# Ledger of designs, part 3: peptides against a protein of PDB entry 3EFO

Target 1, 262 residues: chain A of PDB entry 3EFO
Amino acid sequence: SQLADLYKSCETDALINFFAKSAFKAVLHQPLKVIREILVNQTAHMLACYRKNCASPSAASQLILPDSMKVLPVYMNCLLKNCVLLSRPEISTDERAYQRQLVMTMGVADSQLFFYPQLLPIHTLDVKSTMLPAAVRCSESRLSEEGIFLLANGLHMFLWLGVSSPPELIQGIFNVPSFAHINTDMTLLPEVGNPYSQQLRMIMGIIQQKRPYSMKLTIVKQREQPEMVFRQFLVEDKGLYGGSSYVDFLCCVHKEICQLLN

## One batch from the design tools (peptide)

Design b1_p8_2_s1 (made by RFdiffusion4, then SolubleMPNN; from b1_p8_2, 6 letters changed)
Fold by OpenDDE base, seed 4:
Structure b1_p8_2_s1 (fold): chain B 262 residues (1-262), chain A 8 residues (1-8)
Amino acid sequence: as target 1 above (262 residues)
Amino acid sequence: SYVLIDME
């Protein structure tokens, strides 16, 4: 059917870009609560329509996502959790305005990365490979105390270090003997010159490539205060300012879909 | 194709 074909051809990244810009435009004229409700409603309606018209019958307890939209909910949740759409006094008007303007000018690829960061397990790097390591889901559950992760969203870059990150990697990256010796005030990695360091720098370069903004690097140690900033980019987790986790959002969407179809 | 997620 034409409808089925539409869902097959639909690109989530384009949809999110559209929804983001639409929502961020609407912020000027509509209450945030209304905007958020509209976004959730639109998400539910799209998925309800798919379930009704395109998907094979399944149990009501199951959420059905077309393959093209399998990540729509998580991105939508990320959008909903963006500071522009959050009604929190802790978020300054300037910050909202800044991010709003940024997103309003972003292309599809930019907004995709912006809303859902890349989280790369750097501790698993193959120094002989030119490929980027496979990204992991942006959740604390995917971090490891023994790991080192690079997070990038097109605007910010974080190098997160687990408390038990391998000393040899720390030495390789920072040329210091231990986790405790890492200076988190650095915004640039030292020129250590070993293969691992070079590979990491290359990866960082690739991530930075073709991005409209230069991403400032922030070194983050696990369990230190600045980690809280980093954790805000773990977008699948519950947000600091009241945003839902991905799982909770899925439940919300599912319930609304069921309501629409009942 | 589509993805099924058990919500219960």
Scores: peptide ipSAE 0.430, ipTM 0.941, DockQ to the pose 0.924
Fold by OpenDDE base, seed 3:
Structure b1_p8_2_s1 (fold): chain B 262 residues (1-262), chain A 8 residues (1-8)
Amino acid sequence: as target 1 above (262 residues)
Amino acid sequence: SYVLIDME
């Protein structure tokens, strides 16, 4: 059917870009609560329509996502959790204005990365490989105390170090003997010159490539104060200001879909 | 095709 073909051809990244810009434009003349409700409603309606007209029958306890929209909910939740759409007094007007303007000028690829960062397990690097390590889901559950992770969203870059990060990797990256010796005030990695350091720098370069903004590097130690900022980019987790986790959002969307179809 | 997620 024509409708089925539409869902097959749907590009989630384009939709998220559209929804983001539409919502951020609407902020100027509509209450935030209304905007959030519209976004959730639109998400539910699209998925309800698919379930009704395109999907095979399944149990009511199952959420059905077309392949083209399998990541739509997670990105939508990220949009909903963006500071521009949150009504928390802790978020300054300047910060909202800044991020609003940034997104309003972003292309599809830029907004995709902005809302859902890349989180790369650097501790698993193969120094002989030219491929980037496979990204993991942006959740604390995917971090490891023994691991080192690089996070990038097109605007910021973080190097997160677990408290039990391998000393050999620490020395390879920072040329210091231990975790405790790492200076988190630096914004550039030292030119150590070993294969691991070179590979990491190459990866960082690839990530920076074709991005419209230069990403400042922030080095973060686990359990130190700056980690709280880093954790805000673990977008699948519950937000600092009460934003839903991805799992909670899925439940919300599922309930609304059921209400629409029942 | 589509993805099924158990919401129970």
Scores: peptide ipSAE 0.448, ipTM 0.944, DockQ to the pose 0.920
Fold by OpenDDE base, seed 1:
Structure b1_p8_2_s1 (fold): chain B 262 residues (1-262), chain A 8 residues (1-8)
Amino acid sequence: as target 1 above (262 residues)
Amino acid sequence: SYVLIDME
């Protein structure tokens, strides 16, 4: 059907870019509550229409996402959790204005990375391979105390180290004997020169490529105070300022779809 | 093609 073809042609990254810019423009004229409701409503309506007109019949307890929009909800939730759309006293007007302007000028690729960061398990690196490790979902549940992860959103870059990170990897990256010896005040990795270090630097370089801004590197140790900042970028988890987890958002969307169709 | 998510 014509409608089915439309859904097949949809690109989630383009949609999110559009919704973000539309919402961030609307904040100048509409209450934040209304804007958030509109975004949720739009999401629900699009998916309800698909369920009604394009999808095969399924149990009411199941959420149906077209393949082209399989990641739409997670991106939408990230948008809803952005400081521009949150009315919290902890968030300054300047910060809202700054991020608003940033997003208003972002292309599709930039906004995609901005709203949903890339999280890479670098502790699994194969020094003999030139391939990048597969990204994992941005959730605490995907981290491990034994792991080392690199996170990037186009503006910030974090190197997160688990409390039980392998000493050999720590030595390879930082040229220090243990986790305790890592200096988190550094913004640059040392030039150790071993294959693992070189590969990590290569990965960081690839991530930085074609990005309009130079990402500052922050070293983060698990269970230290600065980790709280890092966790804000685990966008599938509950937000610090009242944002929903991805799972909770899915439930919300599903409920609204059911209300629209029943 | 579509994805099914069990919400229960």
Scores: peptide ipSAE 0.439, ipTM 0.942, DockQ to the pose 0.901
Fold by OpenDDE base, seed 5:
Structure b1_p8_2_s1 (fold): chain B 262 residues (1-262), chain A 8 residues (1-8)
Amino acid sequence: as target 1 above (262 residues)
Amino acid sequence: SYVLIDME
């Protein structure tokens, strides 16, 4: 059907870019609550229409996502959790204005990365491989105390180190003997010169490549205070300022779809 | 093609 073809051709990244810019424009003349409701409603309506007209019948307890929109909810949740759309007083007007302006000028690829960061398990690097490590979902559940992870969203880059990170990797990256010796005030990795260090730097370079902004590197130790900032980029988790987890958002969307169809 | 997510 024509409708089915429409859903097949849908590009989630383009939709998110559109919704983001539309919402961020609307904040100037509409209440944030209304904007958020509209975004959720639009999401629910699109998915409800698909369920009704395109998908095969399934249990009411199941959420059906067309393949082209399988990541729409997660990105939509990230959009909804962006500081521009949050009404929390803890978020400064300047920060809202800044991020609003940034997104308004972002292309599809930029906004995609901005809303859903890349999270790479650096501790799994094979120095003999030219392949980048596969990104993991942006959730604390995907982190490990023994791991080292690189997070990037096009604007910021974080190197997160678990409290039990391998000393050999710490030595390889920072040229220090242990986790405790890592200086988190640095914004540049030292030129250690070993293959692992070189590989990491290469990866960072690849991530930085073709991004419009130079990403500042922040070294983050697990369980230290600055980790809280890092955790805000784990977008599938609950937000500090009332944003829902991805799972919670899915439940919300599912409920709304059911309400539309039942 | 679509993805099914069990919400229970």
Scores: peptide ipSAE 0.443, ipTM 0.942, DockQ to the pose 0.911

Design b1_p8_2_s2 (made by RFdiffusion4, then SolubleMPNN; from b1_p8_2, 5 letters changed)
Fold by OpenDDE base, seed 5:
Structure b1_p8_2_s2 (fold): chain B 262 residues (1-262), chain A 8 residues (1-8)
Amino acid sequence: as target 1 above (262 residues)
Amino acid sequence: SYVLIDMS
């Protein structure tokens, strides 16, 4: 019961913040491989302990996540996929150093957003509603060629447009007649002045609110070169630099849990 | 409470 209470009191966002800072500190003195192994091990151990001591018996084929940690794996995977912890030559030392320093100073809320961005289907906006669109999972599977999505991680903001985005929305946002006419070099949306434009700007403002850094807007057209950068923030997918998808990571964690308990 | 994910 004491353990159960402990798990109920755990806050995943705080844990991720702690793990991130611990790992990012450790990179100065430990090999990246070791750090990654430790993180996975810690994740597996926590979940194994829960399964053993707190959860009801279930099939070995099932992964059991306490409610307080239901998103721990996805965030942990995002942490593991961060450039600071990746041993890829394509990642510059400067980039690693930069992101390391950023995270080392991030609060719980900041790091949560940083590791798992908000992805909003803004093409679903109702200009007559005060409700913000619900965020979707950060995966390509949630995108649509007909959609327009806003992604933000506290440092960067992307407006992704599907190749078949509704012309009326394009007109509403950019005041141009078609997808082809959108200038992706702009970092600010034009002040078109219609309700949809205003609503989008409002949403962007809300997202920017309380963030320590001003997020520069990058407009991304589907199938254009900059989309590759955008896709790196679809953190549940496979990373460009060898990072696992969320599903793959879950499998990895599950296997390790099973190894610990069997 | 907890979440069960079928890994099969």
Scores: peptide ipSAE 0.432, ipTM 0.943, DockQ to the pose 0.930
Fold by OpenDDE base, seed 1:
Structure b1_p8_2_s2 (fold): chain B 262 residues (1-262), chain A 8 residues (1-8)
Amino acid sequence: as target 1 above (262 residues)
Amino acid sequence: SYVLIDMS
């Protein structure tokens, strides 16, 4: 069908860019509650239409996502959880204004990375490979106390270290003997010169490529206070300021779809 | 092609 073809041609990253800019423009004239409702409604309507007109019959307990939109819900939830669309006193007006302006000027690739960061398991690096490690989902459940992870969203870069991260990797990256010796005040990695260090630097360079802003590096130790800031970028988890987890959002969308199709 | 997620 024509609709099926449309869904096949949809690009979620472009849609999210459009929705973000539309919503961030609307905040100047409409209540935040209304904007959030519209975004959820649009998501549900698109998916309901697909289920009704394009998808094969399936159990009501199943959520059906076209392949082209399989990541639409997670990105939409990230948009909904952005400070621009939240009315919390903990978020300053300046921060809202800043992020609003940033997104309004972002291209499709920029906004995609901004809303859903790259989270790379650095502890799995193969120094003999030129390939980037596969990104993992942005959730605490994907972290490991034995692991080292690099997170980047186009504006910020974090190097997260588990409390049980391998001493040999710590030595390789920081040239210090243990986790306790890592100085988290540094914003640059030392040039240790070993293959692992060089590969990490290469990866960081690749991530920085074609990004309009130079990402500041923050070193984060697990279970230290600054980790709380890092955790805000684990966008699939429940937000600090009332945002839903990805799973919760899926449930919300599914319920609304069912209501539309009843 | 589509993805099925069990919401039960």
Scores: peptide ipSAE 0.406, ipTM 0.938, DockQ to the pose 0.917
Fold by OpenDDE base, seed 3:
Structure b1_p8_2_s2 (fold): chain B 262 residues (1-262), chain A 8 residues (1-8)
Amino acid sequence: as target 1 above (262 residues)
Amino acid sequence: SYVLIDMS
């Protein structure tokens, strides 16, 4: 059908860019509550329409996502959890204004990365490969105390170190003997020169490539205070200021779809 | 194609 073809041709990254810019424009003349409701409604309506007109019948307990929109909900939740759309006193007006302006100028690729960061398990690096490690979902559940992860969203870059990170990797990256010796005040990795260090630097370079802004590197140790900032970029988890986890958002969307169709 | 997620 024509409608089915339309859904197959949808580009989630373009949609998110559109919704983000539309919402961030609307904050100038609409209440935040209304904007959030509209975004949720639009998400539910799109998916309800698909379920009604394109998908095969399935149990009411199942959420149906067309392949082209399989990541739309997670991105939409990230948008909803952005400080621009949150009414919390802890978020300064300046921060809202800053992020609003940033997103308003972002292209499709920029906004995609901004709302959903790359989280790379660099402790699994193959020093003989030029390929980037496969990204993992942005959730604490995907971290490991034994792991080292690189997170980037086009504006910020974090190197997260588990408390049980392998000493050999720590030595390879920082040229220090242990986790305790890592200086988290540094914004640049030392040029140690071993294959692992070189590979990591290459990966960081690739991530930085073609991005409009230079990403400052922040070194984060697990269980130290700066990790709190890092965790805010684990966008599938529950937000600090009341934003829902991805799972909770899916439940919300599913409920609304059911209300629309039943 | 589409993805089914069990919400129960």
Scores: peptide ipSAE 0.433, ipTM 0.944, DockQ to the pose 0.932
Fold by OpenDDE base, seed 4:
Structure b1_p8_2_s2 (fold): chain B 262 residues (1-262), chain A 8 residues (1-8)
Amino acid sequence: as target 1 above (262 residues)
Amino acid sequence: SYVLIDMS
C-alpha cells in the first residue's frame, strides 16, 4: 500500500529534525504543555495509523513499530526532555534560547546526535583496530564501574570513568597511577603517547570531525558531583527535571495508541 | 518489516 511504502521510506532522523524545529518554533506562540501534547499525539497517531493500516494483527499488549521508526519513540522522548520544551524554573531563559537557536540551525545528522548522544565504551578499545567501538544505549544500566566511556552529543564531550576503571587504562590515558589522581579540571587529555592514548585521541578526533561546533571535553569521575551533569545525557533514563525514561515513554505512547484504536 | 515490543 501507499501507506506502507511511506513508512518504509520514513527516516526517523529526518522526522526528529522536523519535529524539533517545528516544536522549537512553536514555543514562541504556544504553551509548552500544548507543544508536548502535540508531539506525543503526533507520535501516537503515526504509529496508530501504521498499526491499523500496515501492520499485521497483533496482541493489544504489543507495541508495533515499523522498522524505519523503531527508534522514533526514543528520539521523541529525547526531544520532549530537551530544556527548550521543559517548563522548569531551574532552566534559564538564556539556556532555552541558546539551545533553541542551535537546534533551529542543525541538520539532520547534527540534531540526531544532539538529541541522542553517542556513548562509546572506550575501555574495550582495540588499539590495533581503526574501527570505532560500538555505541551503547544512553542509560546508566549500560555503564560499568570498571569501564571508561566517551559521550558526545555534538556540543559536549564527556569522558566518564568508573570508580573501578582499570589502573592501566588510567595510566594510559592520563599518565597517573590511579583513579584518585585524575584531575577532572582538565579539558584536554595529556599527550601520553602510548597506543591506547593515541587511539582514544583518534576516536575523539573522528567524533569531532564534521561537527559544526567544537566539543569541550569534560572529565567525569563516577560518584563525583559533576557526574550529575553527565547523567543528564543518559537520555534513556529518567530525567532530572521530570522527563520520562524511554521505557515509561513507550508505555505512554502505547497507551495512547490503544486509545486511538479503541 | 516491523518491531514488536511486549508492553505487558
Scores: peptide ipSAE 0.411, ipTM 0.939, DockQ to the pose 0.930

Design b1_p8_2_s3 (made by RFdiffusion4, then SolubleMPNN; from b1_p8_2, 5 letters changed)
Fold by OpenDDE base, seed 5:
Structure b1_p8_2_s3 (fold): chain B 262 residues (1-262), chain A 8 residues (1-8)
Amino acid sequence: as target 1 above (262 residues)
Amino acid sequence: SHVLIDME
């Protein structure tokens, strides 16, 4: 069908870029609440239309996502959780303005990465392999106290270290004997020179490639104060400033779809 | 052609 073809041709990354720019433009003229409602409404309507006209019948308790939009909800939630669209006094006007302007100039690839960061398990690196580790979902549930993770969203880069990170990796990356000895004030990794260090630096370089901005590196120790900032980029989790988790957002969208169709 | 997510 014509509708089916339309959904098959849909590019979620392009949609998110469009919705982001549209919403961020609307911030100047419309209340944030209205903007958020519109975004959710649009999401629900698109998915409701698919369910009604394109999808095979399924249980009402199931959410149906076309393949082309399988990640639409998660990105939409990330957009909704962006500081520009949050009505929280804790968020400064300057921060809102800054991020608004940034997104307004972002291409499709840039905005995709911006809203949903890459989270890479660095502790799984094979120094004998040239392959990058597969990204994991941006959630605390994917972290481990024994792990080391690199997070990047095109603007910021974080190296997160679990409290039980392997000492050999700590030594390899920082040339210090233990987690406790890591200096989190540094914004550059030392040039230790071993294969692991070199591999990590290479990965960081690859991530930095083709990005319009140089990403500042922040080293984060688990359970230290700066980790709170890092956790804000775990976008599938519940937001600090009232943003929903991905799961909660899915429930919200599903409910709205059901309301539209029933 | 689509993904099903159990919401319960």
Scores: peptide ipSAE 0.491, ipTM 0.951, DockQ to the pose 0.895
Fold by OpenDDE base, seed 4:
Structure b1_p8_2_s3 (fold): chain B 262 residues (1-262), chain A 8 residues (1-8)
Amino acid sequence: as target 1 above (262 residues)
Amino acid sequence: SHVLIDME
């Protein structure tokens, strides 16, 4: 059917870009609460329509997502949790305006990365491979105290180190003997020159390539205060300022879909 | 195709 074809051809990244720009334009004229409700409603309506017209019958307790939109909810939740759409006094007007303007000018690829960062387990790097490590989901549950992760969203780059990060990797990256010796005030990795360091730098370079903004590197140690900033980019988790987790958002969307169809 | 997520 025409609808089925539409859903098959749908690209979530393009949709999110559209929704983001639409919402961020709307903030100038509509209350944030209304905008958020509209976004959720639109999400639910799209998925409800699919369930009604395109999907095979399934239990009401199951959420059905077309393949093309399988990550729509998570991205939508990320959009909803963006500071531009959050009504929190902790968020300055300038920051809100800044991010709004940034997104308004972002292409599809840029906005995709912006809303859902890449989180790369660099502790598993193969120094002989030129391939980027497979990204993991942006959630605390995917972190490891023994791991080292690189997070990038097109604007910021974080190097997160678990408290039990391997000393050999720490030395390889920072040329220091232990986790405690890492200086988190640095914004550049030292030129250690070993294969691991070189590979990491290459990866960072690749991530930086074709991005409109130079990403500042922030080194984050687990359980240190600056980690809180990093945690905000774990977008599938519950937001600091009241944003829902991905799971909670899925439940919300599912309930709304059921409401629409039943 | 589609993805099914059990919401129970």
Scores: peptide ipSAE 0.491, ipTM 0.951, DockQ to the pose 0.915
Fold by OpenDDE base, seed 1:
Structure b1_p8_2_s3 (fold): chain B 262 residues (1-262), chain A 8 residues (1-8)
Amino acid sequence: as target 1 above (262 residues)
Amino acid sequence: SHVLIDME
């Protein structure tokens, strides 16, 4: 059908870019609450239309996402949780204005990375492989106390270290004997020169490649105060300022779809 | 093709 073809051709990253720019333009003329409701409504309507006209019958308890939009909800939730669309006193007007302007000028690839960061388990690196590690979902549930993770969103880069990170990897990256010896005030990794260090630097270089901004590196130790900043980029988790987790958002969308169709 | 997510 015509609709089926439309959904097949849909590019979620482009759609999110459009929604973001549209919403961020609307903040100048409409209340934030209305904008958020519109975004959720649009999401629900698109998915309801698919369920009604394109999808095979399924249980009412199941959410149906076309392949082209399988990541639409998670990106939409990230958009909804952006500081530009939140009415919290903790968020300064300057920060809202800054991020608004940034997104308004972002291309599709930039906004995709901005709203949903790359989170790479670098503790799993094979120094004999030229392949980049597969990204994991941006949630605390995907972190490991024994792991080391690199997070990047096009503007910021974080190196997160679990409290039980392997000493040999710490030595390889920082040339220090233990987790406690890592200096989190540094913004550059030392030139250790071993294969693991070189591979990590290569990965960081690849991530930085073709990005319009130079990402500042922040080293974060698990259970230390600066980790709270890092956790804000775990976008599938519940937001600090009242934003929903991805799971909660899915429930919300599903509920609205059911209301539209029943 | 589509993805099914059990919401229960």
Scores: peptide ipSAE 0.501, ipTM 0.952, DockQ to the pose 0.907
Fold by OpenDDE base, seed 3:
Structure b1_p8_2_s3 (fold): chain B 262 residues (1-262), chain A 8 residues (1-8)
Amino acid sequence: as target 1 above (262 residues)
Amino acid sequence: SHVLIDME
């Protein structure tokens, strides 16, 4: 059917870019509450239409996502949790204005990375491989006290170190003997020169490639104060300012779909 | 095709 073909051809990254720019434009003349409601409704309507017209029948307790939109909800939740759309006094007008302007000028690839960062398990690196490690979901549940992770969203880059990070990796990256010796004030990794360090630097270079902005590196130790900033980029978790986790958002969308169809 | 997520 024509409708089925439409869903098959859907590009979620383009949709998110469109929704983001539309919402951020609407901020100038619409209440934030209304904008958020519209975004949720639009998400629900698109998925409800698919369930009604394109999907095979399934239990009401199941959420059906077309393959082309399997990541639409998570990106939409990230958009909804962006400071531009949040009505919290803790968020300054300047920060809202800054992020609004950034997104308004972003291409499809830029906005995709911006809303959902890459989170790479660096501790799993194969020094003999030129491939990037497979990204993990942006959630605290995917972190490990024994792990080292690189996070990037096109604007910021973080190197997160678990409290039990392997000393050999710490030595390899920072040329210091232990976790406690790592200086988190540095914004550049030292030129250690070993294969692990070189590969990490290569990965960082690849991530930086074709990005419109230079990403400043922030070193983050687990359980230290700067980790709080890092955790804000774990976008599938509950937001600091009342934003929904991805799981909770899915429940919300599912409920809305059911209301539309039943 | 599509993805099914159990919401129960």
Scores: peptide ipSAE 0.500, ipTM 0.952, DockQ to the pose 0.917

